# Designs tried in a protein design run: peptides against a protein of PDB entry 7SFY. Part 19

Target 1, 41 residues: chain A of PDB entry 7SFY
Amino acid sequence: ELFNLESRVEIEKSLTQMEDVLKALQMKLWEAESKLSFATC

## One batch from the design tools (peptide; made by RFdiffusion4, then SolubleMPNN)

Design b1_p12_6_s1 (from b1_p12_6, 4 letters changed)
Fold by OpenDDE base, seed 3:
Structure b1_p12_6_s1 (fold): chain B 41 residues (1-41), chain C 41 residues (1-41), chain A 12 residues (1-12)
Amino acid sequence: as target 1 above (41 residues)
Amino acid sequence: as target 1 above (41 residues)
Amino acid sequence: SEYEKKLKELKS
């Protein structure tokens, strides 16, 4: 294995991208649950 | 859009999977940086 | 990238 600035930047880029996707998923979950309707009598 | 228990479970599954990958990437970054060597005189 | 594609799908 080899590590240099390029490798670090690439890993951090991947982390940032995944965190952005996580945020999007979390927002979708929040929005979905906020719109959830419950059965009532 | 439609939301039900199935949709929520699927979103949460995706979140869990992505968080696992994030953890793996963070560990790789830590390990890589911990092994970084610096030039000395 | 894979992540960018998924991100775009989620945000759209």
Scores: peptide ipSAE 0.148, ipTM 0.564, DockQ to the pose 0.043
Fold by OpenDDE base, seed 5:
Structure b1_p12_6_s1 (fold): chain B 41 residues (1-41), chain C 41 residues (1-41), chain A 12 residues (1-12)
Amino acid sequence: as target 1 above (41 residues)
Amino acid sequence: as target 1 above (41 residues)
Amino acid sequence: SEYEKKLKELKS
């Protein structure tokens, strides 16, 4: 196996992109849940 | 907008899957970098 | 990439 700078950079780019998506999803979830209302008596 | 249990579950499933991939990629990166050797004098 | 596409979709 060969590991070089290009391989490392590409992996790190993918990680960064995934982290951005994770943050967006977590924000969406938080916003949705914060807006929840509950039926009361 | 409608937020229900199914929507929350699907978002959380996606988050979990992405976290799993992130961990795998980070492990791959760590393993690759830990195996790096450097030219020395 | 697929991640960029998903990100843009989520942020819109």
Scores: peptide ipSAE 0.146, ipTM 0.557, DockQ to the pose 0.043
Fold by OpenDDE base, seed 1:
Order: sequence, then C-alpha cells, then structure tokens
Structure b1_p12_6_s1 (fold): chain B 41 residues (1-41), chain C 41 residues (1-41), chain A 12 residues (1-12)
Amino acid sequence: as target 1 above (41 residues)
Amino acid sequence: as target 1 above (41 residues)
Amino acid sequence: SEYEKKLKELKS
C-alpha cells in the first residue's frame, strides 16, 4: 500500500473534520444537559 | 427543543462512534508514517 | 459556560 504526502494530508484533513464534528456534538450535549432541571424532592 | 434520556443516549452513542473513527484514523496515520523512510544524503 | 467557552476556543 502506498503512502505519500497526499495520503497524509487527506488523513489529517479527515481527522480535523472528525474532531470538529466531535466538538460540535459535545457542545450540543452540554447545552442539552444545561437546560435540564432535576427534581430534588 | 426537547431533551430527554433518549436524546442524551443518542448523542453519547454518536460521540462514541466518532471517537472510535477518530482513533482508527489516527492509527492508520501512525502506520502509514511508520512505513516511511527518508533520504538523509 | 466555561466548558462551552473552552470548547469554542478549541474549535477556533
């Protein structure tokens, strides 16, 4: 299997995109949870 | 917008999946780079 | 929140 500069760049781009999506999901989760209130009685 | 237990579970599942993919990509990058040799002359 | 601020900063 061949690896070159283009391959590395493409993988790194994919990693960056995945990280961006992951962060977005984490933010959405945090926002969702921040809107919760819990019964304490 | 509604948030409940199901919503939280789904988001967390998505996060887990994204993390798994991210790790896989990182491993692929490592393997690819480990196969490289560079000219030193 | 502090968490959101940090996360947004990481994305920027």
Scores: peptide ipSAE 0.076, ipTM 0.535, DockQ to the pose 0.027; fails the geometry check
Fold by OpenDDE base, seed 2:
Structure b1_p12_6_s1 (fold): chain B 41 residues (1-41), chain C 41 residues (1-41), chain A 12 residues (1-12)
Amino acid sequence: as target 1 above (41 residues)
Amino acid sequence: as target 1 above (41 residues)
Amino acid sequence: SEYEKKLKELKS
């Protein structure tokens, strides 16, 4: 592959998108755990 | 949604997969930039 | 992109 500005930008865009998804998943995990209830009675 | 061990594990698996992809992309970016040559003569 | 689709899915 040939490296150029376009390819660099493309990779960086992908990285940003992946980071956003990661953050979303982390938040969902936190939210899910926060909603956890141990009440059984 | 109902939080349980299975759902937690599922989310954590997704997080791990996303992190792996991020690392791969970061490495590809580094490799691409490392291969960049300014030689024109 | 697929990543954006996944993000939207997770946020909904």
Scores: peptide ipSAE 0.149, ipTM 0.565, DockQ to the pose 0.044

Design b1_p12_6_s2 (from b1_p12_6 with E6K E8K)
Fold by OpenDDE base, seed 5:
Structure b1_p12_6_s2 (fold): chain B 41 residues (1-41), chain C 41 residues (1-41), chain A 12 residues (1-12)
Amino acid sequence: as target 1 above (41 residues)
Amino acid sequence: as target 1 above (41 residues)
Amino acid sequence: SEYEEKLKELKE
């Protein structure tokens, strides 16, 4: 297998994009749970 | 928008999958860099 | 990329 600067940069770009998506998902989950209503009498 | 247990579980599953991929990518990057050879004379 | 597209969807 061959590894060089281009390969490293490509992987790092993908990692950054995935981290951004993860953060967005976590924020969405937090927002959804924060708005969760409870059954009341 | 409607949120319930199913929605939360689905989001958490997606997050877990993405985290697994992130870890795999980070390991691949580390492995690649650890094997990186240098120009020598 | 697929990740960029997914990001757009999530941020909407």
Scores: peptide ipSAE 0.153, ipTM 0.575, DockQ to the pose 0.042
Fold by OpenDDE base, seed 3:
Structure b1_p12_6_s2 (fold): chain B 41 residues (1-41), chain C 41 residues (1-41), chain A 12 residues (1-12)
Amino acid sequence: as target 1 above (41 residues)
Amino acid sequence: as target 1 above (41 residues)
Amino acid sequence: SEYEEKLKELKE
């Protein structure tokens, strides 16, 4: 198993991409929860 | 657009999964970089 | 899921 700059860059790109998705999901969750209403009388 | 407990759980599960992958990638990167050697005289 | 698959892939 070898490692080089290209490999590092590839991994870092993947990480960044996943983090972006995570942030998006977190925002979606936040928004969804913020809109959640509960039955009241 | 509706939100309910099921939706929240689904999103949270996705987030968890992504975080797990991120951690795995981070570990891979760490390991790879730790093994990286540089030419020396 | 795709993430689970990727996770498995990375852990191998």
Scores: peptide ipSAE 0.156, ipTM 0.584, DockQ to the pose 0.044
Fold by OpenDDE base, seed 2:
Structure b1_p12_6_s2 (fold): chain B 41 residues (1-41), chain C 41 residues (1-41), chain A 12 residues (1-12)
Amino acid sequence: as target 1 above (41 residues)
Amino acid sequence: as target 1 above (41 residues)
Amino acid sequence: SEYEEKLKELKE
C-alpha cells in the first residue's frame, strides 16, 4: 500500500469528521447535564 | 427527555468509542507518513 | 459519509 496525497487527504478528512462527531457528543453531554434539575428537599 | 445515570453513561461510552476510533485513524496516518520514502535524486 | 450520518443522527 502506497502513501500518496489522496490517501493522506482521505485520512485527514475522516479524522475531521470523527472530531466533529466527538464534539457533537460532548455538546449533548453538556446539554444533558445542564438540564439536570436538583431536588428541592 | 430526562437525564439520568444511564443516559450519562451511554453518552460517555459513545465518546470513548469515538475517541478510540479517532486515535486509530491518527495512528494510521502516522504509519502511512512514516512509511513514505523519498527520492534518491 | 458514515461519520457525517452519525453526526446528523446526533444533531436530530
Scores: peptide ipSAE 0.156, ipTM 0.581, DockQ to the pose 0.042
Fold by OpenDDE base, seed 1:
Structure b1_p12_6_s2 (fold): chain B 41 residues (1-41), chain C 41 residues (1-41), chain A 12 residues (1-12)
Amino acid sequence: as target 1 above (41 residues)
Amino acid sequence: as target 1 above (41 residues)
Amino acid sequence: SEYEEKLKELKE
């Protein structure tokens, strides 16, 4: 296995994509939770 | 769209999976970079 | 948004 600039770039691109999706999921979770009402009964 | 416990759990599971993959990728990147030599010539 | 699109891609 050989590591070079292109290999690193490819991995970093994947990481960036993963981070973006992760943020999207977190946003969706927040949105969903923000719409939730609190029950006290 | 309805938000409930099950919905939240599902999202959180997805987040966990994403985080695991992200960590794996970061580890692979580190491993690859650690094997790289520095050229000075 | 871009995030919405990314989320959609994941679910597909």
Scores: peptide ipSAE 0.128, ipTM 0.572, DockQ to the pose 0.036

Design b1_p12_6_s3 (from b1_p12_6 with E6K E9K)
Fold by OpenDDE base, seed 3:
Structure b1_p12_6_s3 (fold): chain B 41 residues (1-41), chain C 41 residues (1-41), chain A 12 residues (1-12)
Amino acid sequence: as target 1 above (41 residues)
Amino acid sequence: as target 1 above (41 residues)
Amino acid sequence: SEYEEKLEKLKE
């Protein structure tokens, strides 16, 4: 198993990408919940 | 666009899954960096 | 948006 600067950068880029998607999902959740309405008579 | 409890749970599950992967990648990065050795004479 | 694009990629 070998590690170098390129490997580190690659992992960090992957992490950043996943975090961006997480933020997107969090935003979707926020938007969805903000639109949620409860049944009332 | 429709939101309900099932939709929320689904999104939250996806978020949890991604966070688990993020943690795994962070651990991999830590391990890789911990093994990194620098050239010396 | 860029976030929507990333989200769609995740779903694929």
Scores: peptide ipSAE 0.125, ipTM 0.575, DockQ to the pose 0.036
Fold by OpenDDE base, seed 1:
Structure b1_p12_6_s3 (fold): chain B 41 residues (1-41), chain C 41 residues (1-41), chain A 12 residues (1-12)
Amino acid sequence: as target 1 above (41 residues)
Amino acid sequence: as target 1 above (41 residues)
Amino acid sequence: SEYEEKLEKLKE
C-alpha cells in the first residue's frame, strides 16, 4: 500500500468531518440538557 | 420535543461511537505516516 | 461524504 500527501489529506479530511459531527452532537446534547426540567411530582 | 434519560443515553451512545471511529482513523493515519519513507533521489 | 450526510441529518 502506498501513502502519499494525497492519502494523508484524505484521511485528515475525514477526521475533520468526524470532528464536526461530534461537535454538532455535543451541541445538541448541551441544548437538550439545558432545556431539561426535572419532575418532582 | 422531549428530553429524558433515554434520549440522553441515545445521544451519548452516538457520541461514543463517533469517538471510536475517530480514534480508529487517527490510528490508521499514525500507522501510515510511521511507515512513510521519503524519496531523495 | 458519509460524514457530511450524518452531519446534515443531525442538524435537522
Scores: peptide ipSAE 0.154, ipTM 0.583, DockQ to the pose 0.041
Fold by OpenDDE base, seed 2:
Structure b1_p12_6_s3 (fold): chain B 41 residues (1-41), chain C 41 residues (1-41), chain A 12 residues (1-12)
Amino acid sequence: as target 1 above (41 residues)
Amino acid sequence: as target 1 above (41 residues)
Amino acid sequence: SEYEEKLEKLKE
């Protein structure tokens, strides 16, 4: 399999998409934790 | 939807999996680029 | 894409 511009662009596109999903998960974690309420007693 | 330990663990597990995929893609990119040969003329 | 699909599911 030969490396070419299309191959590189495709991999980088996948990387970007994975990073976006990762950020979304991180945001969900942050939101979940921020919504956590604590006992008053 | 309530936040609990199980929810947090599940999200963090997903994050770890996404990071693993991201690293794999980065390695593939590095390998592809490292295999690129250049013209001698 | 597959990753966009996963992202969409996450937003649900």
Scores: peptide ipSAE 0.152, ipTM 0.585, DockQ to the pose 0.042
Fold by OpenDDE base, seed 5:
Structure b1_p12_6_s3 (fold): chain B 41 residues (1-41), chain C 41 residues (1-41), chain A 12 residues (1-12)
Amino acid sequence: as target 1 above (41 residues)
Amino acid sequence: as target 1 above (41 residues)
Amino acid sequence: SEYEEKLEKLKE
């Protein structure tokens, strides 16, 4: 398989996109947990 | 929207999966670059 | 922000 500048750029773009999604998911998880209510009497 | 243990576990599983893919892509990029050949005369 | 925008899309 050939590897060149285009291949590297494409992979790096994909990595960046995935990192953005990861951060968004982490923020969503934090938000959800921060709003978590507890059972009370 | 409701949030509970199932929701948290689901999100965490997704995050873990994405992190695994990210690491795989990073390794692939490193491998590709490590094998990169240069133009020579 | 960019991340907030992505977050909102995830909520859809």
Scores: peptide ipSAE 0.104, ipTM 0.564, DockQ to the pose 0.038

Design b1_p12_6_s4 (from b1_p12_6, 4 letters changed)
Fold by OpenDDE base, seed 3:
Structure b1_p12_6_s4 (fold): chain B 41 residues (1-41), chain C 41 residues (1-41), chain A 12 residues (1-12)
Amino acid sequence: as target 1 above (41 residues)
Amino acid sequence: as target 1 above (41 residues)
Amino acid sequence: SEYEKKLLELKR
């Protein structure tokens, strides 16, 4: 395997996708914790 | 900026860190959602 | 790094 332009583009794309997932999970966590506060009175 | 071995190592290190954060976040989400099922009022 | 900081926060 060569570390060339194609490899760099692929890795950077993966990084961006992971960041998007992280943000989504953070929002889901916030929602879950918010609901927990309500549900537990 | 050059795309060399040093650059690759740095990017791969960042990817690993992001994966660790995602894993921790997923666990937190699971815990929060689990607590919701036990909530009673 | 920023991700290391977030990791520490999540592990608390």
Scores: peptide ipSAE 0.118, ipTM 0.480, DockQ to the pose 0.036
Fold by OpenDDE base, seed 4:
Order: C-alpha cells, then sequence, then structure tokens
Structure b1_p12_6_s4 (fold): chain B 41 residues (1-41), chain C 41 residues (1-41), chain A 12 residues (1-12)
C-alpha cells in the first residue's frame, strides 16, 4: 500500500488505457448511431 | 452490425462500466498521492 | 493488458 513512483506510473498507465477504451466505445457508439436509419412513412 | 436498441443499450452499458472504473482509478490515484510524504531536509 | 485487448477489439 506504500505509494511510490512505480505505483503512480502503474495507476496512470491503467488510467490512460481506460481512457483510450472509453474513447473507442464513444466513437463506436457515434458511428453506430450515425448509420441508424429511421422510417419516414 | 445492424444497429438496434439492444446494440445501443449494450454499448452504453459498457461505456458506463468503463466510466465507473475510470473514476475509481482516478480516486485511487488521488488517495495514494494524498498519502505521499516528502523529505523536508 | 486486458484493456489493450479490449481497445483493440473495440476499434475493429
Amino acid sequence: as target 1 above (41 residues)
Amino acid sequence: as target 1 above (41 residues)
Amino acid sequence: SEYEKKLLELKR
């Protein structure tokens, strides 16, 4: 539990990866919705 | 690949989970840094 | 890592 440089770097690395995945999901959602078509009858 | 309500809900559910983990990591980082002590010699 | 794998999967 003792915080050191290695621990901080590890956490920040995980944060960066999570943010990248989040961005990918957001882009995927946008792309999916942009391709959505509605009935216009 | 066809976008429907189920697909959107699935993506949004994943987004929510990722955001929750991201927030948890950010809080963990803050807590770790808040407990960090520096030498003051 | 698992996050990198998920990222790669989502970008497909």
Scores: peptide ipSAE 0.159, ipTM 0.568, DockQ to the pose 0.043
Fold by OpenDDE base, seed 2:
Structure b1_p12_6_s4 (fold): chain B 41 residues (1-41), chain C 41 residues (1-41), chain A 12 residues (1-12)
Amino acid sequence: as target 1 above (41 residues)
Amino acid sequence: as target 1 above (41 residues)
Amino acid sequence: SEYEKKLLELKR
């Protein structure tokens, strides 16, 4: 299997999509932690 | 939906898995580019 | 793609 432009573009597309998902997860974590409530003492 | 330890652990687990996939894709790209052959002139 | 699908799920 030879490397060509289509292969590179496909991989880079996947990388970008994965990074976007990572960022979304990070945002979810941040939001969840931001909404954390503490017990009243 | 309240944030708790289980939620945080689940999100962090997902983050780690996504990062692993990212690294795998990056390695694939590097390998593909490394195997790129050039025309003989 | 599957990745886009997961992204959409996370954004819900």
Scores: peptide ipSAE 0.159, ipTM 0.569, DockQ to the pose 0.042
Fold by OpenDDE base, seed 5:
Structure b1_p12_6_s4 (fold): chain B 41 residues (1-41), chain C 41 residues (1-41), chain A 12 residues (1-12)
Amino acid sequence: as target 1 above (41 residues)
Amino acid sequence: as target 1 above (41 residues)
Amino acid sequence: SEYEKKLLELKR
């Protein structure tokens, strides 16, 4: 296995992208739950 | 847009999967960096 | 990348 600057940069880029997606998912979940309505009498 | 228990569960599952991948990537990065060797005199 | 595609989809 070869590791160098290019490999590190690529992994870090992937991590950053995944974190952004995670944040987006969390925001979507929050929005959906915030808009959740309940049946009431 | 429809949101219910199924939608919430699906989003939470996706979040969990992404968190698992994030952890794996972080571990891989740490391992790679830990094994990084340097040219020395 | 796959992650970029997913990001764009989620931010839409």
Scores: peptide ipSAE 0.155, ipTM 0.562, DockQ to the pose 0.042

Design b1_p12_7_s1 (from b1_p12_7, 6 letters changed)
Fold by OpenDDE base, seed 5:
Structure b1_p12_7_s1 (fold): chain B 41 residues (1-41), chain C 41 residues (1-41), chain A 12 residues (1-12)
Amino acid sequence: as target 1 above (41 residues)
Amino acid sequence: as target 1 above (41 residues)
Amino acid sequence: SAEAEAMAAAFA
């Protein structure tokens, strides 16, 4: 069984990209909440 | 249209949890690579 | 990144 550098780097990059997408979604959530009224009741 | 606090907090928590899972997977990847031999060719 | 934003837009 072998684990090559190319595969490792690819996986790490993909995971990092997924984190970036999640951060972007969190920013979009912040923007959405700033444009909407909040119900407190 | 309303955007309540409970819904916002729930979404933010879910996104944060997803990020935590991704970080955990990155740690698992590091552990896996340390246990396996790497092909450099 | 631009790629991240594009993917986020796809989820909207």
Scores: peptide ipSAE 0.118, ipTM 0.580, DockQ to the pose 0.056
Fold by OpenDDE base, seed 3:
Order: sequence, then structure tokens, then C-alpha cells
Structure b1_p12_7_s1 (fold): chain B 41 residues (1-41), chain C 41 residues (1-41), chain A 12 residues (1-12)
Amino acid sequence: as target 1 above (41 residues)
Amino acid sequence: as target 1 above (41 residues)
Amino acid sequence: SAEAEAMAAAFA
């Protein structure tokens, strides 16, 4: 398959989606850890 | 569900997997762009 | 987004 602008855009869209999910999960992790720390304080 | 060490480990494992996929796709993007630049030079 | 939620479900 020939790489072109359309292909690049599609790849970058997918990367952005993964980054968004990653950030969401990181925030959930932080929230969970925060709750744990609160429970132990 | 109670957050504990096991839950944290599982979340971090998932995050690591996503990071690995992200890096792989970033490298593939770079390779594709490199080939394109080569073709135009 | 809905797509992001679907991806999150796959990894969570």
C-alpha cells in the first residue's frame, strides 16, 4: 500500500485516540491511588 | 471494588502495553515518512 | 468519545 497524506492522517488519528485512552487510564489510576492514600490517612 | 496492590499492578500492566503499542506505531509512522522522503529525494 | 471508551474497555 502506498503511503500518502490520507494514510498519515489515519495513523495519527489512531495514535491520538490511544493517547486519549492512556491519559484517561492514568487519571483513573491517580484517582484510585488518591482514594487509597485518603483511606490510610 | 477495593483498590489494592493487585489492582494497581494490573492497571500499570495495561498502561505499559498501551505505551508499547503507541511506540511501535510511532516508529512505523516514522519509517513510512522516511520512505516517502527517500522516494522524493 | 465513544471510540476512546471502547479502546479503554479493551485495556482496562
Scores: peptide ipSAE 0.162, ipTM 0.606, DockQ to the pose 0.044
Fold by OpenDDE base, seed 1:
Formats: structure tokens, sequence, C-alpha cells
Structure b1_p12_7_s1 (fold): chain B 41 residues (1-41), chain C 41 residues (1-41), chain A 12 residues (1-12)
């Protein structure tokens, strides 16, 4: 496996993409738990 | 879309999985940048 | 963020 500028750039792009997805999932989790609490209380 | 206990659990699993991948990618990024620095210095 | 939303849907 070769680590160079091109591979670094690719990894950085992937990290950014996954971080955005994490944020979206965290928001969905918050909403899901909020609705669950509402339904059970 | 229905938010309930099942959906919450699924999202939490996905979050954990993605966090693990992020950690792995961050390590690869560190290694890649380290090797790049070595090659250019 | 449309791409992020699509990925979130895929992971969920």
Amino acid sequence: as target 1 above (41 residues)
Amino acid sequence: as target 1 above (41 residues)
Amino acid sequence: SAEAEAMAAAFA
C-alpha cells in the first residue's frame, strides 16, 4: 500500500463525508428518542 | 417514518460502526501524512 | 448535504 498525497486527499474526503453522515444520524437519533419519550409518557 | 425503540437501536448501532471506521481512517491518515513527510524531507 | 442525507439513509 502506498501512502502519498493522492491517498491522503482521498482519506480526508472520506472523513469529511462520514462526519457529515454522523451528524445526520445523531440528529435522527435525537428525534427518534424524543418521539419515543413522547409516546411513552 | 416511524421512530421507536427499534429504530433508535438501529441508529445507535450505525453510529458505533461509523465511529469505528472514522477512527481507523484517522489512523491511516496519520500514517499517510507521516510517510509523506518522510519522503519529502 | 444531500449526499450526507443519502448516506444516512443507507446506514440506517
Scores: peptide ipSAE 0.173, ipTM 0.631, DockQ to the pose 0.053
Fold by OpenDDE base, seed 2:
Structure b1_p12_7_s1 (fold): chain B 41 residues (1-41), chain C 41 residues (1-41), chain A 12 residues (1-12)
Amino acid sequence: as target 1 above (41 residues)
Amino acid sequence: as target 1 above (41 residues)
Amino acid sequence: SAEAEAMAAAFA
């Protein structure tokens, strides 16, 4: 297979995008957890 | 919206899966970069 | 960005 500089840049940008999505989801999870309620008596 | 313990577990599992994919792609990138060639004279 | 787009669609 062929791999060049442009391919590397494309992959690195995709990884960055995935990291951004991951961080956004982590923040959403934090907010959701702050609203988490547990069944009590 | 409703958020419970099971929802939290589901989201955390999804985040873990995303992290695993991200790490796998980082490893693939490392391997690809080791094969990267540049046009020379 | 196929992987990122698919991941975003699935999880975000």
Scores: peptide ipSAE 0.173, ipTM 0.610, DockQ to the pose 0.036

Design b1_p12_7_s2 (from b1_p12_7, 10 letters changed)
Fold by OpenDDE base, seed 5:
Structure b1_p12_7_s2 (fold): chain B 41 residues (1-41), chain C 41 residues (1-41), chain A 12 residues (1-12)
Amino acid sequence: as target 1 above (41 residues)
Amino acid sequence: as target 1 above (41 residues)
Amino acid sequence: SEEALAMYKEFL
């Protein structure tokens, strides 16, 4: 198995992209929860 | 915009899936780096 | 990136 600088950089790029998507999903969840209203007396 | 239990659970499922993929990529990176050999004297 | 956007749309 060949591991070189190109391989490492490519994996790191993929990780960064996934992290960005995760952050977006987390923000969407936060927004949804923050806007949720609950029953009041 | 409608947010209910179903919506929250669905987003949380997606987040979990993304986290699992991230962990897999991180492990692949670690494996690649750990197997890399360096010049020796 | 375009790829990140595609991933985002797949998971949502």
Scores: peptide ipSAE 0.140, ipTM 0.574, DockQ to the pose 0.040; fails the geometry check
Fold by OpenDDE base, seed 1:
Structure b1_p12_7_s2 (fold): chain B 41 residues (1-41), chain C 41 residues (1-41), chain A 12 residues (1-12)
Amino acid sequence: as target 1 above (41 residues)
Amino acid sequence: as target 1 above (41 residues)
Amino acid sequence: SEEALAMYKEFL
């Protein structure tokens, strides 16, 4: 693997995309949890 | 989308996988940066 | 983005 500007930019782009997907998953989890009803006494 | 235990566990599993990939990308970036040589005077 | 959506589909 040769490190150059192109490689660095591409890795950083991939990191940003992964972070965006991670945020989306966290939001979906939050939405799912907020829709869950709980049995009450 | 129906929220249940299966859905919650699956989302959490996906979150963990995404975090692991994110860590791997961060490590690859660090490795690439540490291999980069700089021109000196 | 399109690529982010593709990754989303891969994991979910």
Scores: peptide ipSAE 0.148, ipTM 0.578, DockQ to the pose 0.040
Fold by OpenDDE base, seed 2:
Structure b1_p12_7_s2 (fold): chain B 41 residues (1-41), chain C 41 residues (1-41), chain A 12 residues (1-12)
Amino acid sequence: as target 1 above (41 residues)
Amino acid sequence: as target 1 above (41 residues)
Amino acid sequence: SEEALAMYKEFL
């Protein structure tokens, strides 16, 4: 298997994308929890 | 939109999966770089 | 894939 600069850059790009999705999910969780309201009667 | 315990657990599960993939990619990068060797003559 | 991940990011 050949490893070169292109392969390294591609892996790092994938890592960055995963981090972006992780952050997005964390934001969604925070937003969902912050929007949670309880029943009123 | 309804947020409950099930929704929270599901989002956290997704976060965990993303973290697992991120770690796997980091390991792959490290392995690829550690296996890189230079020409010998 | 990168494309699948990008699609999921946009779906969020």
Scores: peptide ipSAE 0.125, ipTM 0.571, DockQ to the pose 0.042
Fold by OpenDDE base, seed 4:
Structure b1_p12_7_s2 (fold): chain B 41 residues (1-41), chain C 41 residues (1-41), chain A 12 residues (1-12)
Amino acid sequence: as target 1 above (41 residues)
Amino acid sequence: as target 1 above (41 residues)
Amino acid sequence: SEEALAMYKEFL
């Protein structure tokens, strides 16, 4: 395929979106673990 | 929701999958940029 | 992919 500014911008946009989802998942995990009782660890 | 081992494992699995996609996108970007000619930079 | 992203957003 050809690489151009449009394709680079699109890939970088996708990267940003994936990073946002990744961070959201990490926050979900943190929240879930914060609610987990010690006895169930 | 309740947090348990199953849900933690599922979230961590999802995190891993997202990280894999993120890395794939990063590699795609790197490959694309590597093919980009200087004159088009 | 956008489809994968959409699926994971739904998971959240």
Scores: peptide ipSAE 0.149, ipTM 0.579, DockQ to the pose 0.040; fails the geometry check

Design b1_p12_7_s3 (from b1_p12_7, 9 letters changed)
Fold by OpenDDE base, seed 3:
Structure b1_p12_7_s3 (fold): chain B 41 residues (1-41), chain C 41 residues (1-41), chain A 12 residues (1-12)
Amino acid sequence: as target 1 above (41 residues)
Amino acid sequence: as target 1 above (41 residues)
Amino acid sequence: SEEALAMAKAFA
């Protein structure tokens, strides 16, 4: 298994994709908490 | 679907798990690049 | 992206 530019790019793409998922989840959490706050305030 | 403490905890656990995966991937990338550098230097 | 969102939903 040889590490090269293609391999690096593939890993970076995977990282970016996961970061996007994390951001989406964080947004969902924030929205949920915001709604909870609104509902209980 | 009611957002509560349990739901929040579950989301946070998922986020933490994904963050751990990201860190692992970043480490793998760094190690691979380091080895590449060593091999080509 | 839609793909990222789909993955997020799988974890939620």
Scores: peptide ipSAE 0.163, ipTM 0.591, DockQ to the pose 0.052
Fold by OpenDDE base, seed 2:
Structure b1_p12_7_s3 (fold): chain B 41 residues (1-41), chain C 41 residues (1-41), chain A 12 residues (1-12)
Amino acid sequence: as target 1 above (41 residues)
Amino acid sequence: as target 1 above (41 residues)
Amino acid sequence: SEEALAMAKAFA
């Protein structure tokens, strides 16, 4: 498999997409934890 | 949908897995770029 | 890891 500029750009785009998903998940986690409630007496 | 400790742990595990994949892709990118050659005169 | 690599291949 030959690597070229197109291949590099494609990989970088994939990385960016994964980072976007990660950030979205982190935001969801923050929201979930911020809303987490505990049983009270 | 109720958030609990199990849910949080599950999300965190997913995040960790995605981070591992990102790191793997970054390594592949580094390898690819390090091997990239250009036409020479 | 192998698992991470497999997941990366599936994503890319």
Scores: peptide ipSAE 0.160, ipTM 0.594, DockQ to the pose 0.050
Fold by OpenDDE base, seed 1:
Structure b1_p12_7_s3 (fold): chain B 41 residues (1-41), chain C 41 residues (1-41), chain A 12 residues (1-12)
Amino acid sequence: as target 1 above (41 residues)
Amino acid sequence: as target 1 above (41 residues)
Amino acid sequence: SEEALAMAKAFA
């Protein structure tokens, strides 16, 4: 393995992308929970 | 869209998995940086 | 985990 500027940039790009997806999923979860309603009997 | 117990579980599973991958990438970054050395002239 | 590591490698 060789760590250089290019590889560091690649890793950080991947991290940023994953964080964005994570935030999107968290927002989806929050929205879904906020819309939760119970069945009526 | 219908939010229910099943869909909530799916979302939370995905979040957990992404967090694990994120942590793995962060560890890779840390290890790479810790091994960084400069070329000698 | 092994699965998480594999996903990380594929993602990077």
Scores: peptide ipSAE 0.165, ipTM 0.598, DockQ to the pose 0.053
Fold by OpenDDE base, seed 4:
Structure b1_p12_7_s3 (fold): chain B 41 residues (1-41), chain C 41 residues (1-41), chain A 12 residues (1-12)
Amino acid sequence: as target 1 above (41 residues)
Amino acid sequence: as target 1 above (41 residues)
Amino acid sequence: SEEALAMAKAFA
C-alpha cells in the first residue's frame, strides 16, 4: 500500500471517530454511575 | 437493564481496550508519516 | 500489543 495525504486523512478521521465513541462511552458510564444506588444500613 | 459492579467493570474493560487501540493507531500513523517522502525541487 | 494491533486493523 502507498501512504499519501488521502490515507493520512482517512486514518485521522477514524481516530476522531474512535475518540468520539470513547467520549460517548465515558459519558454513559458517568450517567449510569450517577444513578447507582448503594445499599444503606 | 440493571447497572451493577459487574456491568461497570465490563464497560471499563471495553474503554481500556479502545484506548489501547487508539494508541496503536496513533503509533501506526506516526510510523507511516515518518516514512513519507516529500517531493523535492 | 498483539490484541490491540488486531483491533486497530479492524478500525483502519
Scores: peptide ipSAE 0.160, ipTM 0.587, DockQ to the pose 0.051

